Peptides against a protein of PDB entry 9GMZ. Designs and how they scored, part 299

Target 1, 343 residues: chain A of PDB entry 9GMZ
Amino acid sequence: TGFPLELLTRPATERLAYFENYTVAHPRLKEVYEILMRTIAEPAGASFIFVYGASGVGKTTLRLRVEQKLTELALPKLESDRARVPVVGIEAIAPESRYFNWKEYYTRALITLEEPLIDHKFDYGVRGISRDNFGKINVESKVVAPALRRALENALIHRHPDVFFVDEAQHFGKVASGYKLQDQLDCLKSLANMTGILHCLLGTYELLTFRNLSGQLSRRSVDIHFRRYCADSPEDVQAFKSVLLTFQQHLPLAETPNLVDHWEYFYERTLGCIGTLKDWLKRVLSDALDREATTITLKDLQKRALSVAQCQKMFKEIQEGERQLSETEADVQNLRSALGLGA

## One batch from the design tools (peptide; made by RFdiffusion4, then SolubleMPNN)

Design b2_p28_4_s1 (from b2_p28_4, 15 letters changed)
Fold by OpenDDE base, seed 3:
Structure b2_p28_4_s1 (fold): chain B 343 residues (1-343), chain A 28 residues (1-28)
Amino acid sequence: as target 1 above (343 residues)
Amino acid sequence: APLDLSPEAFEWEELDRRILEEIRRLRA
C-alpha cells in the first residue's frame, strides 16, 4: 500500500510531514527493536545497554519507536501512578571544551523528566531548582553539578522510568585524557546504581572505545550492534532494495519515482545506512514539492547527494568500527580456545 | 522482486495512533 492519494491535493507542508513521519520497518531496525525491547523488559542484572552503529544507520528512529512503545505499555499504570515517567531520553552534547559539561547534562536530564503530563509537583531537595507557573523546571546558574546530580538521582527514583536513553553517547568519550574518561564512566555507573534505572547509551562506533575502557561496565552491560546493510551480502542488498521500493511508494508525488533501478547509486551515497537514505530523500522531496514537480529525477537526487569525499570519510569510520568488533570477537574466540572451551 | 515493507510500517503507524488517542484520553 502506498501513501494516501488524498495527499496529492494537500499543501506541500502536509505532504512533506507525511514522509518525515513515515518509518520503514526494515529488517535490521525490527531486529534491533525486538532485542532492545526484550533487554529493557528483562535486563538480567545489567545496568547498561550499549547500542552502537554507523552514523545515519537509524539509531534515533530506533530510540523514538522504543520510547513510543514503552509509553504505550505504561499508559494503564499512569492512571494510578501520576508520578511515573515511562521513559526518559536525552541527547548528549558535544563538549565545547576538552571537558564534558556534567552541569548541562544533569540540567537537560531534569528538564526532560518534567513531561507536561506530570501534574504532580516534585521537590528536588535542592535550592535553586524550581518550577515556573507553566510547570517547566528552572535551574539557577548558582546550582553546582553535585547538587544537580542529587536532584537527578531523586527525580529518577521518584519518576522510575523503565530506561534512561542517552543518544549521541560517543560525546562522553570526547575528553582530554583517558583518566577523565574513566571518571565519566564511573560517574554514569554510580548514577545507574544509585537510582536503579537502566541506562541505554546509543552512539556511533566511537562508543566502543568508551565501553572498552571499563571492564566493570562490561560485566553489567548488554551490547546491541545496529548493523548497516552490506553490499557483499545478497540478503542485505535485497533488504536495501525493499526499503527503496517502500520509500518510492510513500513519496507523496503524482508519479511514483523508480528508486529501485538506482539502488547502486543510493548504496554508494548512503553506505547502506537507512537514516542517511531517508534524510536524502526528504531533502529531494522538499525540493520537488517547492517546484511543484510530479516526480523525482536522477538530477534531483544528484543535487542533494552527499559528496564522494563525505562518503569516503564516513566509510573509513565505519570500517574502523567494524574492524574493532571483529577483533573483539576474535579475542573472545582465542580466550575460549585458551581456556579449553570449544570455539 | 523487492519485498513491500508497507504492511510492517502500517503496524507502527497504528501503534502511534493508539498511543496518541490514549494520551488524549488521559489528559481529558
Scores: peptide ipSAE 0.134, ipTM 0.725, DockQ to the pose 0.143
Fold by OpenDDE base, seed 1:
Structure b2_p28_4_s1 (fold): chain B 343 residues (1-343), chain A 28 residues (1-28)
Amino acid sequence: as target 1 above (343 residues)
Amino acid sequence: APLDLSPEAFEWEELDRRILEEIRRLRA
């Protein structure tokens, strides 16, 4: 099974869009997807889900597929409850200053909740929040963060999503002072408690530092580790090769490129992260389509590869994250031993 | 055998289309 052959007669824009929209359901993605869906359905009193893994492992793809599935499952209920939003997803933005911009966070969350689909005008009770002729929310610059928070709390209660997603959530941790990081955690905890809405934070291994700062968040959180594929595991290597084969079959080119024979080079430059692999192949496909090329060569791949220095930096960040998780597992074992709980 | 991951990918694209169509129907 490969791409629709009719795409070879279509414009470069349609061929590229096909590959952009194509998602490989690789084993780690499927596993984390199933765990996340079950956890959202049965949170067991949790207020937070933490999904952490390497940059480029595929967390955004995971979020989008879960959002899609939650929307599908909600469709029958949306006929009777037109005010309901099944899921809310935002991306946290890196602070330009030493302070996280909560005003911007609340504004984006409100804009995302007011999907133009919902005919029901919600009154936020806050002056300076208006809707344009297209139903889009406009927030005046004079509206202060506490007022936007109250508006968001009311909106979340009224719309009652099954989950609130925050992608790139490590940006909450990029604050210059530890005290402000605790205040941010308390703010998120308060928002989850006041609304009764489950929050899912997706991000890099930097989320572990954020998670560990609040012992109260840890008691009400579920952890999901989105692992990369490891070259020291024969099963992981086979899964990675299968992903390459699938991408090879779904590149809309006249001649199928041989990606699988170069699996070690792909692994070297992606560190087993499928999102990094897809982004790389997308860049190479775009270049090939611009040249009206019939296939992709190793030289085309090399032109768009991450540098060795970039890969070394990314690998150090991954190793530090994996080490922190391993130390946490050892600490749990040490705690069990100290409590007299046998192995 | 290589895991044929392609069928599940196709189902997700079709689901996106169906959801978008149903959303359009509910807006109309």
Scores: peptide ipSAE 0.174, ipTM 0.725, DockQ to the pose 0.116; fails the geometry check
Fold by OpenDDE base, seed 2:
Structure b2_p28_4_s1 (fold): chain B 343 residues (1-343), chain A 28 residues (1-28)
Amino acid sequence: as target 1 above (343 residues)
Amino acid sequence: APLDLSPEAFEWEELDRRILEEIRRLRA
């Protein structure tokens, strides 16, 4: 079934919002969702989950759907435990300096843990942390990072989320030296250990550099590769075409555009990343709605496409990440062969 | 049932609303 036809009589803002909120349950998203949900439910002593994949593959969509589901599943328990927060999600900020801003990280995490609906005021035991009349945390400038860490540890223990999400987690790796990167890993590891809260780090393939530096984290981490669709796989091409078909049915336009016939062009400009595809279609839909257009044309698509230069840059970053993973897979096969285990 | 990750946009908004309303009810 396509979009509700009633949307054609609705304002452009409502039509755009419909498409923005629409999620295609594509095979890779479903697979990673199921793996992630299972891993959160049964971490088997893991302290970390690493979810890595291309920029625009759909990691944020994955996170939001998992957060929603964990919240839904926690509702019955919230009757008995009013202090519980089912899930916490933050985005890591790119460091402006050679150092990751832990003070900002802890502050944002604390703010996210204070949902306005939490009537049970937890005392963080830290001077200079206050709440406004709406329950929003205010952190005074005098509060130092170690105090904010203790406040976050106490808050995470008290709220006991099933998982702590950190989106754009590759930003932890954007430090001036490998030694400092190890210190960041040790800091995260200690936070997970002290709180007993499972951490899920979502990021680009740059996260692999961060993940690979700690052999100790490897023993207590689960890796989830959120793959793009590859044009050299007939199954992946078919899945990508199916996504295009679904999107064309859910564009709230009077005339259904034929996106599937242009699948190669869509693939060229998205590299098989569904998030990139959706964002492109959002821009094109917005333009079409502004013009009161009945459909989307190839010219409309071309106006909002990523440049070839942007795609080439993104593709190089993807190839480097996929290469690193392929080398790891080859190393595993070599290890298995050396151990006398069949391939 | 497998989570339908492709419900219509209004269904997700309605679910979010219901979740928030239920949390409000439970925390009141």
Scores: peptide ipSAE 0.141, ipTM 0.706, DockQ to the pose 0.089
Fold by OpenDDE base, seed 5:
Structure b2_p28_4_s1 (fold): chain B 343 residues (1-343), chain A 28 residues (1-28)
Amino acid sequence: as target 1 above (343 residues)
Amino acid sequence: APLDLSPEAFEWEELDRRILEEIRRLRA
C-alpha cells in the first residue's frame, strides 16, 4: 500500500508531514525494538540500557516508537493512577562548553516529565519552580543544579515512568577530563538508583566509552547494538532494497520515483543507515514539492546527498565502533573457548 | 525476483493522535 492518494491534492506542508511521520518497520528496527521492549519489561536488575549504533541508523525513531508503545500499554492504568507518566524521553544537548550543563539537563527533564495535562500538580518544594497558566513548568534562573536534581528525583519517584530515555547520550562523554566523565556516569547511576527508574541511553558508538569506564555500570547494564545494513550481506542488501521500495511507495508524488534501481548510490551515501536515508529523502521531497515536481530525479537526489567527505568521516566512525564490538565478541569467544565451553 | 517484503508502515501520527486523545479523555 502506498501513500493516501488524497495527499496529491493537499498542500506541500501536509505531504511533507506525511513522509516525515512515516516510519518503515525495517528488520533491524523491529529486532532492536523487540529487544528493547523486552528489556524494559524485564530489566532483571539492570539500571541502564545502552542502545548504540551509527549516527543516522534510526535510534531516535526507535525511542519514539518505544515511547509510543509504552504510553499505549499504560493507558488502562492511567485511569486509576493519574499521577503516573508512562515514559519520559529527552535529548542530551551537546555542551557549548567543555562541560555538560546539568542544570539544563535537569530543567529539560522536569519540563518533559511534567506535561501540562497532568492533573496531579506536584509541589516539588523548590522555590523558583512554578507552573505557568498553561501548566508548563517554569524554572527560574536562580534555581541551582542540586535543587533541580532533588526536584527531578522526586518527580521521577512520583511519576514512576517505566523508563527514562536519554537520546544523543554520547554528549555526556564530551567532557574535557576522564574524571568528569566518571563523575557524570556516577551522577546518572545515582539518579537511577535513587529513583529506581530504569535509564536508557541512546547514542553513537561513543557510548562504548561509558561501558568501558565503569565496571559497575557494565554489570548493571544491558547493551543493545543497533546495526546498520552491510553491503557484504546479501540479506542486508535485500532489506535495504526493500526499504527503498517502501519509501518509493510512500513519497507523496504524482509519479512514483524509481529509488530501487539506484540502491548502490543510496547505500554509498547512507552507509546502510535508514535514518540518514529518510532524512535525505525528506530534503529531496521538500525540494520537489517546492517546485511542484511530479517526481524525484537522480539530479534531485545528488543535490541533497551527503558529500563523499561526510560519508568517509561517518564510515570511519562506524568502522571504529564496529571494530570495538567485534573485539569484545572475540574476547567472549576466547573466554568461552578457554573455559571449555564450545564456541 | 520482485522485492516481496515491503516493511510494514507505522502510521505514527495517527497512533499518536489516538493516544493523545485518549490521555485527554482520561484527564478531563
Scores: peptide ipSAE 0.069, ipTM 0.682, DockQ to the pose 0.134

Design b2_p28_4_s2 (from b2_p28_4, 14 letters changed)
Fold by OpenDDE base, seed 3:
Structure b2_p28_4_s2 (fold): chain B 343 residues (1-343), chain A 28 residues (1-28)
Amino acid sequence: as target 1 above (343 residues)
Amino acid sequence: APLDLSEESFKWEELDERIKKEVLELLE
């Protein structure tokens, strides 16, 4: 049980690509995947799903695996309905200014909706949106944000995806004023309501601030917490060691490195975030392949590790997010108790 | 003891290969 041994005779680029494409089905990823798939299938009148967790916990990996599964499930119907897109996924961009760029958001969403499997004969009803000879959307600079919104609404209705994913969705909250943040929430709510398309916002714990500002969004949203592995939980430590064991077997090196024996060091520099772990191992593997090394050493790991200062900063951000969630759970219990409902 | 998660992870790889095959068949 490991990487195909034939990879040892293959170019470094192919060996690295194998590891990059390899996904460990770790317990927390599998759990959140099942919850998200179920919620997408049966949203029960929800317009939003919020998936929040630490930076580097693996939210992008979760999104990509859900997108793949939704595509698979839709393929038999896409033969007869060439207008349908199974899923749309975009990444929200950090604003360069104190204002979120809605024009860029709508443009990126429209471009993403033009997948190669789609029949390219959809008119967006907006002047200045055209397709090239390759079916790629071109948006002229003169097209204003309200027109792009209408084009996106029409496209989402016509393509009818099962879900619209927005990764790094905490970037919606990076605005200078609370009023503008409310307007952004109302804009997203209006888009979901007008199209009837379920929106899934994935982000860091900063997404909680965004969720809490709209009492109306909270009533129509499902929350999914993608937790990191915690060193104070024996079950989480076992799961984290299992991930290390699996990765060490899937590093395409002549000698299997012993990552499990260094689990505490891996935990110290990843905070139990599997995405951070994979990215670290990828950097170390790349260096090892460049040197034609037979294995990776502790020195190789140390060279590519996050600094202690970086880990301390990340840990403070995680602790603040986990604290906010714990307080929210306590507030719900206090409210239930005050209403005379059993906890 | 830590568990080898390769068997569970292989199910994801099988899914990826199935999707690729079905997409190719749809494009023909």
Scores: peptide ipSAE 0.334, ipTM 0.864, DockQ to the pose 0.145
Fold by OpenDDE base, seed 2:
Structure b2_p28_4_s2 (fold): chain B 343 residues (1-343), chain A 28 residues (1-28)
Amino acid sequence: as target 1 above (343 residues)
Amino acid sequence: APLDLSEESFKWEELDERIKKEVLELLE
């Protein structure tokens, strides 16, 4: 079972688009997907979900798949309730200054809440927020952050999404001293509490810094670790090879490349991150299609691979994140021992 | 041997196409 063979007669753009849209349901993605879906359905009083993992592990893919599923589940209700939005997803912008741009955050969230399916013009009650003829929100420069927050709170209450996703959420932490970071978390906590909307923050292991700073957030948060595949685990190696096998069958090329035989090289240059792997294969496929090549070679792969230096940097960041998690587990064991509960 | 994950992945694509179709029908 592979790509539709008809794609071989189609333009390079359609062939590339097929692969870009193709998602491998790899074991770790499915596991995290099921955990996240279950947690959204039954938050058990949680106000936050933290999804953390390596850059390129596939967090954005996870988010998009959950958004799609939540949309599907809501469709029957959206026929009767045109004001409801099933899910909201935004990407946090890296701050240009020492301060997180809350005005931009609120504006982007408000814009994202204006989905085309929403016929009901919600009045945000804030002067300087208007809609164009296409229903797109326009926020005037005069609108201050507190007013945008109130508008977002009202919009979230009215539209009542099952979850509010913030991708690249580590960007909340990059600029703030410890106190300012806590204030930002308290701001997010207040928004979640005021709206009653579950927030899911997706990001790198830098999110662990946020988790550790607020003992109050820990009581109302669920943690989901989106792990990479590890070469020291036979099961993970098997899963990684299965991903390679699946991708090689879904590359719309006349001759199926043997990616599996090069699994160690793929692992070396992706660190077991499937998003990194997919992006690499997209670049190589694009090059192959541009040349009207029948297949891809190891040389084609090497031309688009991350450098060893890039991989070493990424690996250090992963090791630091995995270390912090391991220390947290050790701290739990130490706490249990100190409480007399045993290891 | 590595496993072909195509069947499992196809379920996601089927879901995507179903959602797209239903959303289009709601916009009509």
Scores: peptide ipSAE 0.335, ipTM 0.868, DockQ to the pose 0.139; fails the geometry check
Fold by OpenDDE base, seed 5:
Structure b2_p28_4_s2 (fold): chain B 343 residues (1-343), chain A 28 residues (1-28)
Amino acid sequence: as target 1 above (343 residues)
Amino acid sequence: APLDLSEESFKWEELDERIKKEVLELLE
């Protein structure tokens, strides 16, 4: 089964939107999805979940799919509890300055908590937080970060989401000093503890630095590694080819392109990261639709591919992250061996 | 041989459509 054939008669915008919204249920995404859903359901006293993996592995897609599922599961209860928000998801913004903007973070979190499904107006107890005529939160510039934090704490307690997602959470780590990073982690820990809300931080392998900086967070965190597909694994290569085959069928073009035959080139320019692959294909599809092309060619792919230099940079970052994890796994194995627990 | 993951992917689309529908029904 491919894309709905009716899309071929639709505007380019609708055809592109179809592909943008399309998610391939690839094996690694399913695995991480199941682990994350289970961990959210049974956090076992954890206050944090760390989901880390390569840039473009598909962490945002994972988040969105989990948010959707948590929303679905909450729908029957939302009829009786209109104050409840099932899930909160925000993206951490890269600080323009060397300092993370907590005021912006709290403001964005508060805005996200005011989804249209919430009929019940919440009084945040903070002057300068108002709702517009459309129910959107307006935060006056005079409202200070500590007041916004209290408002968010109260809102999270009142709305009681199953999880609070922070995507691109490595941006918390871009603080110029290790001390400031610890302060950020302590702030997040305090927010999780004060609200009783499970926090899930999704990000790059830079999130591993958070595990090393806070021995207290490590004891109350669950770690989920969202791995890329590796070319040295026959199973991973098969999965990657399966993703290409699936995308090939879901590109809303008159002629199905042969992506699978170019799997090595796709792998070279994505490093086995499906999000990177999807974004590449979106760019190529957009170009094809703009030209009213019937298909995409290797030349079209080459025009929108990441440069070799970009791939080399990404690969170095991946290798460093994978190395750090492998060292940790080896340490566990060494500990087990030293304890007389078999391998 | 590579596998077509469309059927498994379709479950996500069905879920998305169902959620959208149910959310709309809750807003009415």
Scores: peptide ipSAE 0.270, ipTM 0.850, DockQ to the pose 0.143
Fold by OpenDDE base, seed 4:
Structure b2_p28_4_s2 (fold): chain B 343 residues (1-343), chain A 28 residues (1-28)
Amino acid sequence: as target 1 above (343 residues)
Amino acid sequence: APLDLSEESFKWEELDERIKKEVLELLE
């Protein structure tokens, strides 16, 4: 099974769009997806879910697939409850300033809550928040962050999503002082508690800092580690090769490239991160389509690969995150052993 | 041996198409 052969007669834009929209259901994605879906369905009093893993592991893909599934599950109910939004997803932006812009965050969250399916005009109770003729939220510059927070709280309560996703949530941590980080976490905790909406923060291993700073958040959070594939695991190597095999069949080119034979090179330049792999292949595919090439060569791959220096930097960040998690796991085991519980 | 994961991946595409269709029907 592969891409629809009809794509070979289609414009380069359609061929590229096919690959961009294509998601490989790789083992770790499926595993984390199932854990996340179960946790959303049965949060057991949790207010937060933390999904952490390497940059480029596929967290955004996970989010999007969960959003799609939650939307599907909600559709039958949305016919009768036109006020409900099944899921909300926002990407946190790295602040240009030393301070996280809560005003921008709340504004973006409010805008994201306005889905076309919402026929019911919601009054946010805040002056300077309006809907245009197209139903898009407009927030006037005069609206202050506390007012936007109240508007978001009211909107979340009224729309009652199953989960509120924050992608790239490590950007909350990019505050100049540790004190402000705690305040931010307390703000998020307060928002979750006030709305009763489960929050899922997706991010890098920098999210572990958040978990450690708030002992209260840790008690009301579920942690999900989205691991990369490791070359020292035969099972992980097989899974990584399976991803390469699948991608090579779904590159809309006249001749199927042999990506699997180059698996070590792909691993070296992606560190076992499938999102990084997909982005790399997308760039290479785009170049190939621009040249009307029939296939992708190793030289084409090399032209768009991350540099060794970039990979070394990424690997150090991964190793530090994996180390911190390993230490935490060891601490749990030590605690269990000390309590007379089996390891 | 590496496995072809295409069949499992297609389930996501089918879901996307279904959701798009149902959403459009709800907007009508």
Scores: peptide ipSAE 0.281, ipTM 0.854, DockQ to the pose 0.140; fails the geometry check

